Peptides against a protein of PDB entry 8PQO. Designs and how they scored, part 188

Target 1, 252 residues: chain A of PDB entry 8PQO
Amino acid sequence: VLLKEYRVILPVSVDEYQVGQLYSVAEASKNETGGGEGVEVLVNEPYEKDGEKGQYTHKIYHLQSKVPTFVRMLAPEGALNIHEKAWNAYPYCRTVITNEYMKEDFLIKIETWHKPDLGTQENVHKLEPEAWKHVEAVYIDIADRSQVLSKDYKAEEDPAKFKSIKTGRGPLGPNWKQELVNQKDCPYMCAYKLVTVKFKWWGLQNKVENFIHKQERRLFTNFHRQLFCWLDKWVDLTMDDIRRMEEETKRQ

## One batch from the design tools (peptide; made by RFdiffusion4, then SolubleMPNN)

Design b1_p25_8_s3 (from b1_p25_8, 18 letters changed)
Fold by OpenDDE base, seed 3:
Parts: structure tokens; C-alpha cells; sequence
Structure b1_p25_8_s3 (fold): chain B 252 residues (1-252), chain A 25 residues (1-25)
């Protein structure tokens, strides 16, 4: 088991982020070939548990069309399906990713708190001390180009070059976080993303767990760079606007 | 075994391919 807490600081408010996240997911998905194809929604309903109230979703991502024919031929039923169970109670969210073929030998859990701070809270997910001491805190700086793979880099998605016309935020220089503290009119937040990766195949645990964390970090970095650079596209949208856009997309 | 490794690799690549759909959760 490998745990890391990724802390992503953004010059947006927690309320703004809710809109920006949904917009950016939709936009990023459209930009990917085959985005949304093979996604089955099994459950989408409100839930309430232990004072937590939100939306529960169970989705299956069918990967059959995304793998070579010979893999499809040899794969048992369910082996190419990824199950995602998500409890979205923004500003808190929990996602559990599993695979029927791997059973208990494969688990990705992502728990996120969105807080109006600069990533200074310790153990925001309230782990036991023994567990918390094994969690690596990883700060993602969306303005740091060195954290971006060359193949992923796009100038139009570079926070160090982008300036929001609507809000005046950006560009984010090397000391943008320190400058943010002194800018009273600019909102800020931190997404605390605790990622738990479990892979139990002997001899491959560390390799696969580290690989998945590398992919998660890459995703979080690229996604939040996009989210910020698309600020002018979503900052004036309301949650109702987002819901309407989602419904329109489903009809197409 | 080889079959298991092939399926694992396919799953990891497939997971990467759908990560943006997962990013909002």
C-alpha cells in the first residue's frame, strides 16, 4: 500500500472551483479521442450517511474498444471493466476504483478535501497517527514547468503565461504563492487529495503502486493547469449553467 | 502469468486513457 497526499494550491475560491472542476472535466474529456465512450452509469442517486450528504455514482468504464483484439479475446468477462464508485459531497469527495478481475488485489482510493487555505493543514483527512506518518505530502505547483512532461506541455495551458481578462489573475510567476498571501482581493484554495494505491501481486506491488501514483500526479498537474488557464471560460458560469451544459451534452 | 500481465498492462493503459473522465471525482 502506498499513500500520498497531493496538495494543489489554486488562486480560486472553493466555490469557484466547484464550477471550474466540472467545466474542465467536460472540456478535457471532449479533447480526448473516444471521450465518454464505453462509460456505463449504474447508479446516480443522492445519499446521506453520518452527516455526509451528497451524490453517489457507480460507473463502469468498458475498455474493450481501447485494447488490442487479442487482449479482448483472452480477457475473461469483466477483466476489462473499471468500476468507479464516487461519493461527491463537495467540498469533500471520495472515489474508489476497482476491477473485478483483480478483485481485492487492486484498489485506488482518492479522497479530496477542498479548503480555503494555502495547503497548511496537516492530516485533514483525520487518519490515525500510525497511518499518517506513512503519508508523503506532495505539493503540486501549477506554475512550475519542470513538473510537466514535455509531451504534455501546451503554451495555452501554461499558468506562467496566462492572464485572466475577467478576473485579472495571473500570470503565475515563480513566487506566485508568496505573492498570493499579500493579495487580499485574490481568493485561494487547496485541494488535499489523499491517494491510496494498493496492488498485491507479489514482486509487482511497488512498481505498480508507484506507476499509478506517477499517473495520478501527472493527471492532477495537467488538469489543474487547464482549470486555471480556462478560468475566463467558466468563472461566470453558475452550477445551474453547468447542469444545463451537461444535459445538452448527453443529448448529443 | 503472461496472460495476467497482459491484462494488467491493458488495464493500466486503459485507466490512463479515461483519467480525465475520472478527474472530476
Amino acid sequence: as target 1 above (252 residues)
Amino acid sequence: DLEKEIILQALLEGYNAVQYELAGT
Scores: peptide ipSAE 0.446, ipTM 0.895, DockQ to the pose 0.601
Fold by OpenDDE base, seed 5:
Structure b1_p25_8_s3 (fold): chain B 252 residues (1-252), chain A 25 residues (1-25)
Amino acid sequence: as target 1 above (252 residues)
Amino acid sequence: DLEKEIILQALLEGYNAVQYELAGT
């Protein structure tokens, strides 16, 4: 098992982020898969658990079209399906990712708290001390180009170049996080994303767990760079606007 | 088991391919 807590600081408020996140997910999804190809929603309903109220979703990602034909032909039923169960109670969210073929030998859990701070809280997910001592805190700086793979880099998605016309935020210089404290009119927040990866096949545990963490870090980095650089596109949107976008994406 | 390794590799690549659907998690 490998645990890391990714802390993503953004020059947006927690309330703004709710809209921005949903917009950016919808937009990025359209750009990548053409509107959520291969995604099946099994459950989408309100839930209440231990005083936590939110929306529960169960999705299946069918990967058959994303793998070589020969793999599709030899793969057992369910082997190329990823199950995502999510409990969304913004500003808290929990996601559990599993695969029927891997069974209990494969688990990705992502738990996120969105806080109006600069990523300074310790153990925001309230882990037991014995578990927390094994968690690496990883700070993602969306303005740091060195954290972005060359193949992922786009100038129009570079926070160091972008300036929001609507809000005046950006560009983000090397010391932008420190400067936020002095900018009374600029909100900020941190997404604390605790990622738990479990892979139990002997000899491959560390390799696969580290690989998945690398992918998660890459994803979080790229996504939040986009989210910020798309600020002018979503900052004035309402939740109704977001819902319309989601429905449009679903129809594609 | 070669089959298991092939499927694992495909699964990991596939997971990466759907990354943006998971971006908001």
Scores: peptide ipSAE 0.456, ipTM 0.900, DockQ to the pose 0.628
Fold by OpenDDE base, seed 2:
Structure b1_p25_8_s3 (fold): chain B 252 residues (1-252), chain A 25 residues (1-25)
Amino acid sequence: as target 1 above (252 residues)
Amino acid sequence: DLEKEIILQALLEGYNAVQYELAGT
């Protein structure tokens, strides 16, 4: 098991982020080949558990069209299905990713708190001390180009170059986080993303767990760079606007 | 087991391919 807490600081409010996240996910999905294809929503319903109220979703990502034919042919039933169970109680979210073939040998859990701070809180997910001491805190700086793979870099998605016309935020210089503290009119937040990766196949645990974390970090980095650079596209949208957009997308 | 390894690799690659969709949750 490998745990890392990714802390993504953004010059947006927690409330803004809710809109921005949904918008950016939708937009990014459109840009990806086969975005939305092979996604089956099994459950999408409100839930209440231990005082936590939110939306529960169970999705299956069918990967059959995304793997080589020979793999598809030899894959047992369910082997190429990724199950995502998500409890979205923004500003808290929990996602559990499993695979039927891997059974208990594979788990990705992502627990996120969105807080109006600069990533200074320790153990926001309230882990036991023994567990928390094994969690690596990883700060993602969306303005740091060195954290971005060259193949992923796009100038139009560079927070160090982007300036929001609508909000005046950006560009984010090397000391943007320090400067942000002194900017009374600029909101900020941190997404605390505790990622738990478990892979139990003998000899491959560390390799796979580290690989997945590497991919998660890459995703979080790129996604939040996009989110910020798309600020002018979503900052004036309401949640109702997002809901309408989602419904329209489902109809297309 | 070669089959298991092939499936694992495909799964991981497939997972990477759908990461943005996953990020929305």
Scores: peptide ipSAE 0.456, ipTM 0.899, DockQ to the pose 0.533
Fold by OpenDDE base, seed 1:
Structure b1_p25_8_s3 (fold): chain B 252 residues (1-252), chain A 25 residues (1-25)
Amino acid sequence: as target 1 above (252 residues)
Amino acid sequence: DLEKEIILQALLEGYNAVQYELAGT
């Protein structure tokens, strides 16, 4: 088991982020080849558990069209399906990713708290001390070009170059996080993303767990760079606007 | 054994292919 807490600081409010996240997910998905293809929603319902109230979703991502034909032909039923169970009680969210073929030998859990701070809170997910001491805290700086792979870099998605016309935020210089403390009119937040990766196959545990974390870090970095650089596209939208857009997309 | 590794590799690559659908998690 490998645990890392990714801390992503953004010059947006917790309330703004809720809109921006939903918009950016939809936009990024549309830009990807085959985005949304093979997604099945099994459950989408409200839940209440242990004082937590939110929306529960169970989705299946069917990978059959995304793998070579020979793999599809030899794969047992369910082996190419990824199950995503999510408990969305924004500003808290928990997602569990599993696969029927791997059973208990494969787990990705992502637990996120969105807090109006600069990533200074320790153990926001309230782990036991013994567990917390094994968690690596990883700070993602969306303005740091060195954290972006050259193949992923786009100038139009560079926070160090982008300036929001609607809000005046950006560009983000090398010390933008420190300067943010002194900018009274600029909101800020941190997404604390505790990622738990479990892979139990002997000899491959560390390799696969580290690989998945590397992919998660890459995703979080690129996604939040996009989210910020798309600020002018979503900052004036309301949650009602987002809901309408989602319903329109379902009808297409 | 080989089959398991082939499926694992395909699963990991497939997971990466749907990352943006999972970006909001």
Scores: peptide ipSAE 0.454, ipTM 0.900, DockQ to the pose 0.598

Design b1_p25_8_s4 (from b1_p25_8, 15 letters changed)
Fold by OpenDDE base, seed 4:
Structure b1_p25_8_s4 (fold): chain B 252 residues (1-252), chain A 25 residues (1-25)
Amino acid sequence: as target 1 above (252 residues)
Amino acid sequence: DLKKQIVLLALKKGLEAVSYELAGT
């Protein structure tokens, strides 16, 4: 098991982020080929558990169409089905990824707290002390180009170049976080993403777990760079606007 | 073995498939 807490600082408020996140997810999904293909929504309902209220979703991603025919033919039962269980209680979110074939031998869990701070809170997810000792804190700086793979880099999604016309935020220089503290009128937040990866195959555990973390880090980095650089597209939207957009998309 | 390779491929493809959702969590 490998745990890392990714801390993503953004020059937006927690409330703004909720809109931006949903917008950016929707926008990113449009850019993905075959978005929604092979996705089965089993559950999509409100939940209440231990005082937490939110929306619960259970989706199955059927990967049969995304692998070669010979792979489909040879794949063990359940190997091509990925389950996603998500609890969305913003500003808290939890997502669990499993595979039918792997059962308990594979797990990806992402738990996120969105806090109006600069990533200074320790153990925001309230892990046991012993467990917390094993968590690596990883700071993602969306302005740091060195954290972006060359193949992922887009100038239009570079926070170091972007200037928000609507808010005046950006571009984010090397010391943008420090400068942000001095700008009392500029909101900021941190997304604390605790990522738990478990892969219990002897000889492959560390390799796969590290690989998955690398992918998640890459994902978080790129997504939040987009989110910020798309600020002018979503900052004036309300949650109601987003909901309408989602409903309209579902109807298409 | 081949089965393990297939599973690993599936997991990789799966992560790609859910990436936009995971980004929003």
Scores: peptide ipSAE 0.634, ipTM 0.956, DockQ to the pose 0.815
Fold by OpenDDE base, seed 1:
Structure b1_p25_8_s4 (fold): chain B 252 residues (1-252), chain A 25 residues (1-25)
Amino acid sequence: as target 1 above (252 residues)
Amino acid sequence: DLKKQIVLLALKKGLEAVSYELAGT
């Protein structure tokens, strides 16, 4: 098992981020071919547990159309089905990814707290001390080009070049985080993403777990660069606007 | 092991499929 807490600092408020996140997910998904294909929604309902209230979703991603025919023919039962269980109680969110074939031998868990701070809180997820000491804290700087793969880089999604017309935020210079502390007019937040990866196959555990973390870090970096650079597209939207957009998309 | 290779491929494709959802968590 490999635990890392990714801390993503953004020059937006916690309330703004809720809109921006939903917008950016929707926008990014439109750019992908086959988005939503093979996705089955089993559950989509409100939940209440231990004082946490939110929306629970259970989706199955059927991968049969995404692999060659010979793979489909040889795949063991359940191997091509990925389960996603998500508890969305913003500003808290939890997502669990599993595979039917792997059962308890594979797990990806992402737990996120969105806090109005600069990533200074320790153990925001309230792990036991023995568990917390094994968590690596990883800071993602959306303005740091060195954290972006060359193949992923787009100038229009570079926070170091972008300036929001509507808010005046950006571009983000090398010391933007330090400067943000003194800018009372600019809101800020940190997304604390505790990522747990388990892959219990002898000889492959460390390799696969590290690989998955590398992919997640890449994902978080690129997504939040987009979210910030799309600020002018979503900052004036309300949650009601987002809900209407989602309903309109479902009708298509 | 062919079976293990197939599962690893499935997991890779699965992670790609859920990437946008994971970004929103």
Scores: peptide ipSAE 0.632, ipTM 0.955, DockQ to the pose 0.817
Fold by OpenDDE base, seed 3:
Structure b1_p25_8_s4 (fold): chain B 252 residues (1-252), chain A 25 residues (1-25)
Amino acid sequence: as target 1 above (252 residues)
Amino acid sequence: DLKKQIVLLALKKGLEAVSYELAGT
């Protein structure tokens, strides 16, 4: 098991982020090949547990169309099905990824707290001390080009070049986080993403767990660079606007 | 094993499929 807490600092408020996140997910999803093909929604309902209230979703991603025919024919039962269980109680979110074939031998869990701070809180997810000492804290700087793979880099998604017309935020220089402290009129937040990865195959555990973390870090970095650079597209939208957009997308 | 290779491929494809959903959590 490998745990890391990714801390993503953004020059937006927690309330703004809720809109921006949903917009950016929808926008980015449109750019992906295949779209929602092979996605089955099993459950989509409100939940209430231990004072946490939100929306619970259970989706199955059927990967049969994403692999060659011979792979599909030879795949063991359940191998091509990925389950996603998500609890959305913004500003808290939890997502669990599993595979039917792997059963308890594979798990990806992402737990996120969105806080109006600069990533200075320790153990925001309230882990036991013994568990917390094994968590690596990783700061993601969306303005740092060196954290972005060349193949992922786009100038129009570079926070170091982007200037928001509507808000005046950006571009983000090398010391933007320190400068933000002195800018009383600019909101800020941190997404604390605790990522737990478990892969229990002998000889492959560390390799696969580290690989998955590398991919998640890459994902979080690219996504939040996009989110910020798309600020002018979503900052004036309300949650009701987002809901309408989502409903319209479902109808297409 | 072939089965293990298939599962690893499935996991890779699965993570790609859910990538932006995960980014939104």
Scores: peptide ipSAE 0.633, ipTM 0.956, DockQ to the pose 0.814
Fold by OpenDDE base, seed 5:
Structure b1_p25_8_s4 (fold): chain B 252 residues (1-252), chain A 25 residues (1-25)
Amino acid sequence: as target 1 above (252 residues)
Amino acid sequence: DLKKQIVLLALKKGLEAVSYELAGT
């Protein structure tokens, strides 16, 4: 098991981020061909547990169309089905990814708290001390070009170049985080993303777990660069606007 | 092991499929 807490600092408020996050997911989904292909929604209902209230979703991703025919023919039962269980209680969210074939031998869990700070809180997810001491804190800097793969880089999604017309935020210089506290009119937040990866195959555990973390870090970096650079597109949207956008995406 | 290779491929494809969902969590 490998745990890392990714801390993504953004020059937006927690309230703004709720809109921006949903917009960015929806926008990206629209741009993806076959985004809904093979996705089955089993459950979509409100939940309440231990004072946490939100929306629970259970989706199955059927990967048969995403692999070659010979793989489909040879795949063991359940191998091509990925389950996603999500508890969305913004500003808290939890997502669990499993595979039917792997059962208890595979797990990806992402738990996120969105806080109006600069990523300075320790153990925001309230882990036991013994567990917390094994968690690596990883800061993602959305303005740092060196954290972006060349193949992922787009100038229009570079926070170091972007200037928001509507808010005046950006571009983000090398010391933008330190300068935030001195900018009265610029809100900020941190997304604390605790990522737990378990892969219990002897000889492959460390390799696969590290690989998955590498992919998640890449994902979080690119996504939040987009989110910030799309600020002018979503900052004035309402939640109703977002819902309509999501509904349109589902129809595609 | 062919089965293990297939599962690893599936996991890779699965992560790609859920990528933006995970980004938004």
Scores: peptide ipSAE 0.636, ipTM 0.956, DockQ to the pose 0.817

## One batch from the design tools (peptide; made by RFdiffusion4, then SolubleMPNN)

Design b1_p26_1_s1 (from b1_p26_1, 15 letters changed)
Fold by OpenDDE base, seed 5:
Formats: C-alpha cells, sequence, structure tokens
Structure b1_p26_1_s1 (fold): chain B 252 residues (1-252), chain A 26 residues (1-26)
C-alpha cells in the first residue's frame, strides 16, 4: 500500500472551485475520445450519513472495447470491469476504485478536502498517527513547467502565461504562492487529495503502485492547470448553470 | 458529472497494460 497526499494550491476560492471543477471535468471529458464509452451507472442518488450530505454514485467502467483483442481474450472474467464508488459531498469527496477480478488485491482510494488555505494543514483527513507518518505530502505547483511532460504541455494551458481578463488573476510567476499571501483580494484554496493505492500482487506491488501515483499526479497537474487557465470560461457560471449544462449533455 | 470521472478515464487511457498482462500470465 502506498499513500500520498497531493496538495494543489489554486488562486480560486473553494466556492469558485466547485463550479470550475465541474466545468473543467465536463470540458476535458468532451476532449477525450471514448471517455464516456462503456460506462454503466448503477447508482446515482443522494445520501446522508453522519451529518455528511452529498451524492453517491456507483459506476462500472467496462474496458472490453478499450483494450486490444488479445488482451480481452486473455483477461479473466471481471478483469476488465472497474467499479467506481464515489461520495461527493463538496467540499469533501471520496472515490473508491476496485476491480471485480482482483477484489481485495486492488484498491485506489482518492479522498479530497477542499480548504481555504495554502496547503498548510497536516493530516486533514484525520488518519491515525501511525498511518499518517507514512504519508508523503506532495505539493503540485500548477505554474511549474518542469512538472509537466512535454507531450502534455500546451501554451494556452500554461498558468505562467495566462491572464484572466475577468478576474485579473495570473500570470503565475515562480513565486506566485508567496505573493498570493500579500494579495488580499485574491482568494486561494488547497485541494488535499489523499490517494491510497493498493496492488497486492507479488513482485509487482511497488512498481504498479508507484506507477499509478505517477499517473494520478500527472492528471492532477494537468487538470488544475486547465481549470485555472479556463477561469474566464467558468467564473461567471453558477451551479445552476452547471446543472443545466449537465442535463443538456445527458440528452445528447 | 462526478468530479473524479476524468481520473478513471485518464488512468485507463494512459496506464500501460504491461504489468497487468504480466500478472495475468502467472
Amino acid sequence: as target 1 above (252 residues)
Amino acid sequence: MLPNLMEIAFLMLNITLENYLKKLEE
């Protein structure tokens, strides 16, 4: 098991982020071919537990059409079905990813707290001390070009070049986080993403777990760079606007 | 839409099957 807490600092408020995240997910999904293909929604309902209110979803990602034929033929039953259970109670969110074939031997859990701070809170997810001491905190700097793969880089999605016309935020220089403290009119937040990866297959555990973390980090980095650079597209939208957009997308 | 939908999509699109196939061959 490998745990890392990714901390993504953004020059947006927690409330703004809620809109921006949903917009950016929708936008990014449109740009990805086959992103929604093979997705079965089993459950999509509100939940309330221990004072936590939100939306619960259970989805199955059927990967049969997304892998080569020879892989599909070799894959045991259930191996190409990924289950995603998500509890979205913004500003808290939890996602649990499992596989039918691997059962307890595979787990990806992503727990996110969105806080109006600069990533300074320790153990925001309230792990036991013994567990917390083994968690690596990883700061993602969306303005740092060196954290972006060349193949992922787009100038129009570079926070170091982007200037929001509507808000005046950006571009983000090398010391933007430090400078942000002195900018009283600019909101900020941190997404604390605790990622738990378990891949209990002998000989492959460390390699796969590290690989998955590498991909998650890449995803978080690219996504939040986009989110920020798309600020002018979503900052004036309301949650109702987002809901309407989602409904329109469902009709297509 | 779920906030983490892209997480799964990205992983499935970018994760190599190399290690997975190795395990299936055992």
Scores: peptide ipSAE 0.028, ipTM 0.640, DockQ to the pose 0.344
Fold by OpenDDE base, seed 3:
Structure b1_p26_1_s1 (fold): chain B 252 residues (1-252), chain A 26 residues (1-26)
Amino acid sequence: as target 1 above (252 residues)
Amino acid sequence: MLPNLMEIAFLMLNITLENYLKKLEE
């Protein structure tokens, strides 16, 4: 088991982020070929549990068409079906990913708190001390080009170059986070993403767990760079606007 | 329905896996 807490700091408010995230997910998906193919939605409904109120979703990702033919032919039954259960009670979210074949031997859990701070809170997910001491805190700086793979880099998605016309935010210099403290008119937040990865196969555990974390970090980095650089596209949208957009997409 | 962030993540993982497997076949 490998646990890391990714802390993504952004020059947006918690309320703004809710809109920006939904917009950016939709936009990023449109830019990827094959997005949404093989996804089956089993459940999508409101939930209330232990004082937590939000939206629950259960999706199955059928990966048969996403892997090479030889992998598909050799894969055991259920091995290419990934289950995603998500509880969205923004500003808190939880996602649990499992596999039909591996059962308890495979788990990816992502728990996110969105807080109006600069990533300074310790153990925001309230883990037991013994568990917390094994968590590595990883800060993602969206302005740091060195954290981006060359193949992923796009100048139009570089926070160090982007200037928001509508808000005046950006470009983000090397010390942008420190400068935020002195800018009363610029909101900020941190997404605390606790990622738990378990891959219990002898000889492959560490390799696969580290690989998954590497991919998650890559995703979080690229996504939030896009989210910020697309600020002018979504900052004036309301949650009602987003809901309308979602409904229109469902009808297509 | 709008896809979630994890749908994009899985797409990226699949692409990476495919590329890796292709390299192994070379």
Scores: peptide ipSAE 0.029, ipTM 0.631, DockQ to the pose 0.155
Fold by OpenDDE base, seed 4:
Structure b1_p26_1_s1 (fold): chain B 252 residues (1-252), chain A 26 residues (1-26)
Amino acid sequence: as target 1 above (252 residues)
Amino acid sequence: MLPNLMEIAFLMLNITLENYLKKLEE
């Protein structure tokens, strides 16, 4: 089991982020080929548990068409079906990813707290001390180009170059986080994303667990760079606007 | 219905995996 807590600091408010995230997900999906393909929604309903209220979603990702033929041919039954159970109670979110074949031997859990701070809270997910001491805190700096793969880099999605016309935020220089503290009118938040990866196959555990974390980090980095650079596109939208957009999309 | 962040994650993972496996075949 490999646990890392990714902390993504953004010059947006927690409330703004809720809109921005939904917008950016939609936009990013449009830019990716095969978005939504092979996704089966089993459950999508409100939930209430232990005072937590939100939306519960159970999806199956069918990966048969997304892997090479030889992988598909060698894959055991159920191995290419990924189950995602998500509890979205913003500002708290939890996602549990499992596989039909591997069962208890495979787990990806992503628990996210969105807090109006600069990523300074320790153990925001309230792990036991023994577990917490094994969690690596990883800070993602959306302005740091060195954290972006060359193949992923786009100038129009570079926070170090972007200037928001509507908000005046950006560009984010090397010391933007330190400078942010002095900008009274600029909100900020941190997404604390605790990622738990378990892959219990002898000889492959560390390799696969590290690989998954690497991909998650890559995703978080790119996504939040986009989110910020698309600020002018979504900052004036409300949650109601997003909901309307979603409903309109459903009608198509 | 709008896709969620994890849908994008799986897309990215699939692309990466596919590319990696293709390189292994070469």
Scores: peptide ipSAE 0.028, ipTM 0.640, DockQ to the pose 0.149
Fold by OpenDDE base, seed 1:
Structure b1_p26_1_s1 (fold): chain B 252 residues (1-252), chain A 26 residues (1-26)
Amino acid sequence: as target 1 above (252 residues)
Amino acid sequence: MLPNLMEIAFLMLNITLENYLKKLEE
């Protein structure tokens, strides 16, 4: 098991992020080939548990069409079905990913707190002290080009170059995070993403767990760079606007 | 229905895995 807490600081408010995230996910998905195909929604309903209220979703990702033919032919029953259970009680979110074949030997859990701070809170997910000692805190700086792979880099998605016309935010210089403290007119937040990865196969555990974390970090970095650089596209939208967009998409 | 972050994550993982597996087949 490998745990890391990714801390993504953004020059947006917690309320703004809720809209921006939903918009950016939709936009990013449109740009990816095969986006949304092979997804089965089993459950989508409100939930209430231990004072937490939100939306619960259970989805199955059928990967049969997304793997090579030889893999599909040799894959055990259930091996290409990924289950995603998500509890969205923004500003808290939890996602649990499992596989029918591997059962308890495979787990990806992503727990996120969105806080109006600069990533300074320790153990925001309230882990036991012994467990927290084994968590690596990883700061993602969306303005740091060195954290972006060359193949992923796009100038139009570079926070160090982007200037928001609607809000005046950006570009983000090398010391942008420190400067935020002195800019009372610019909101800020941190997404604390605790990622738990378990891949219990002898000889492959460390390799696969590290690989998954590497991909998650890459995803979080690129996604939030896009989210910020698309600020002018979503900052004027409301949650009601997003809900209408979701309903329209469901009808198609 | 709007996709979520994990849908994008799985797409990225699948592409990477597919490329890796194809490379192993060569």
Scores: peptide ipSAE 0.028, ipTM 0.637, DockQ to the pose 0.172

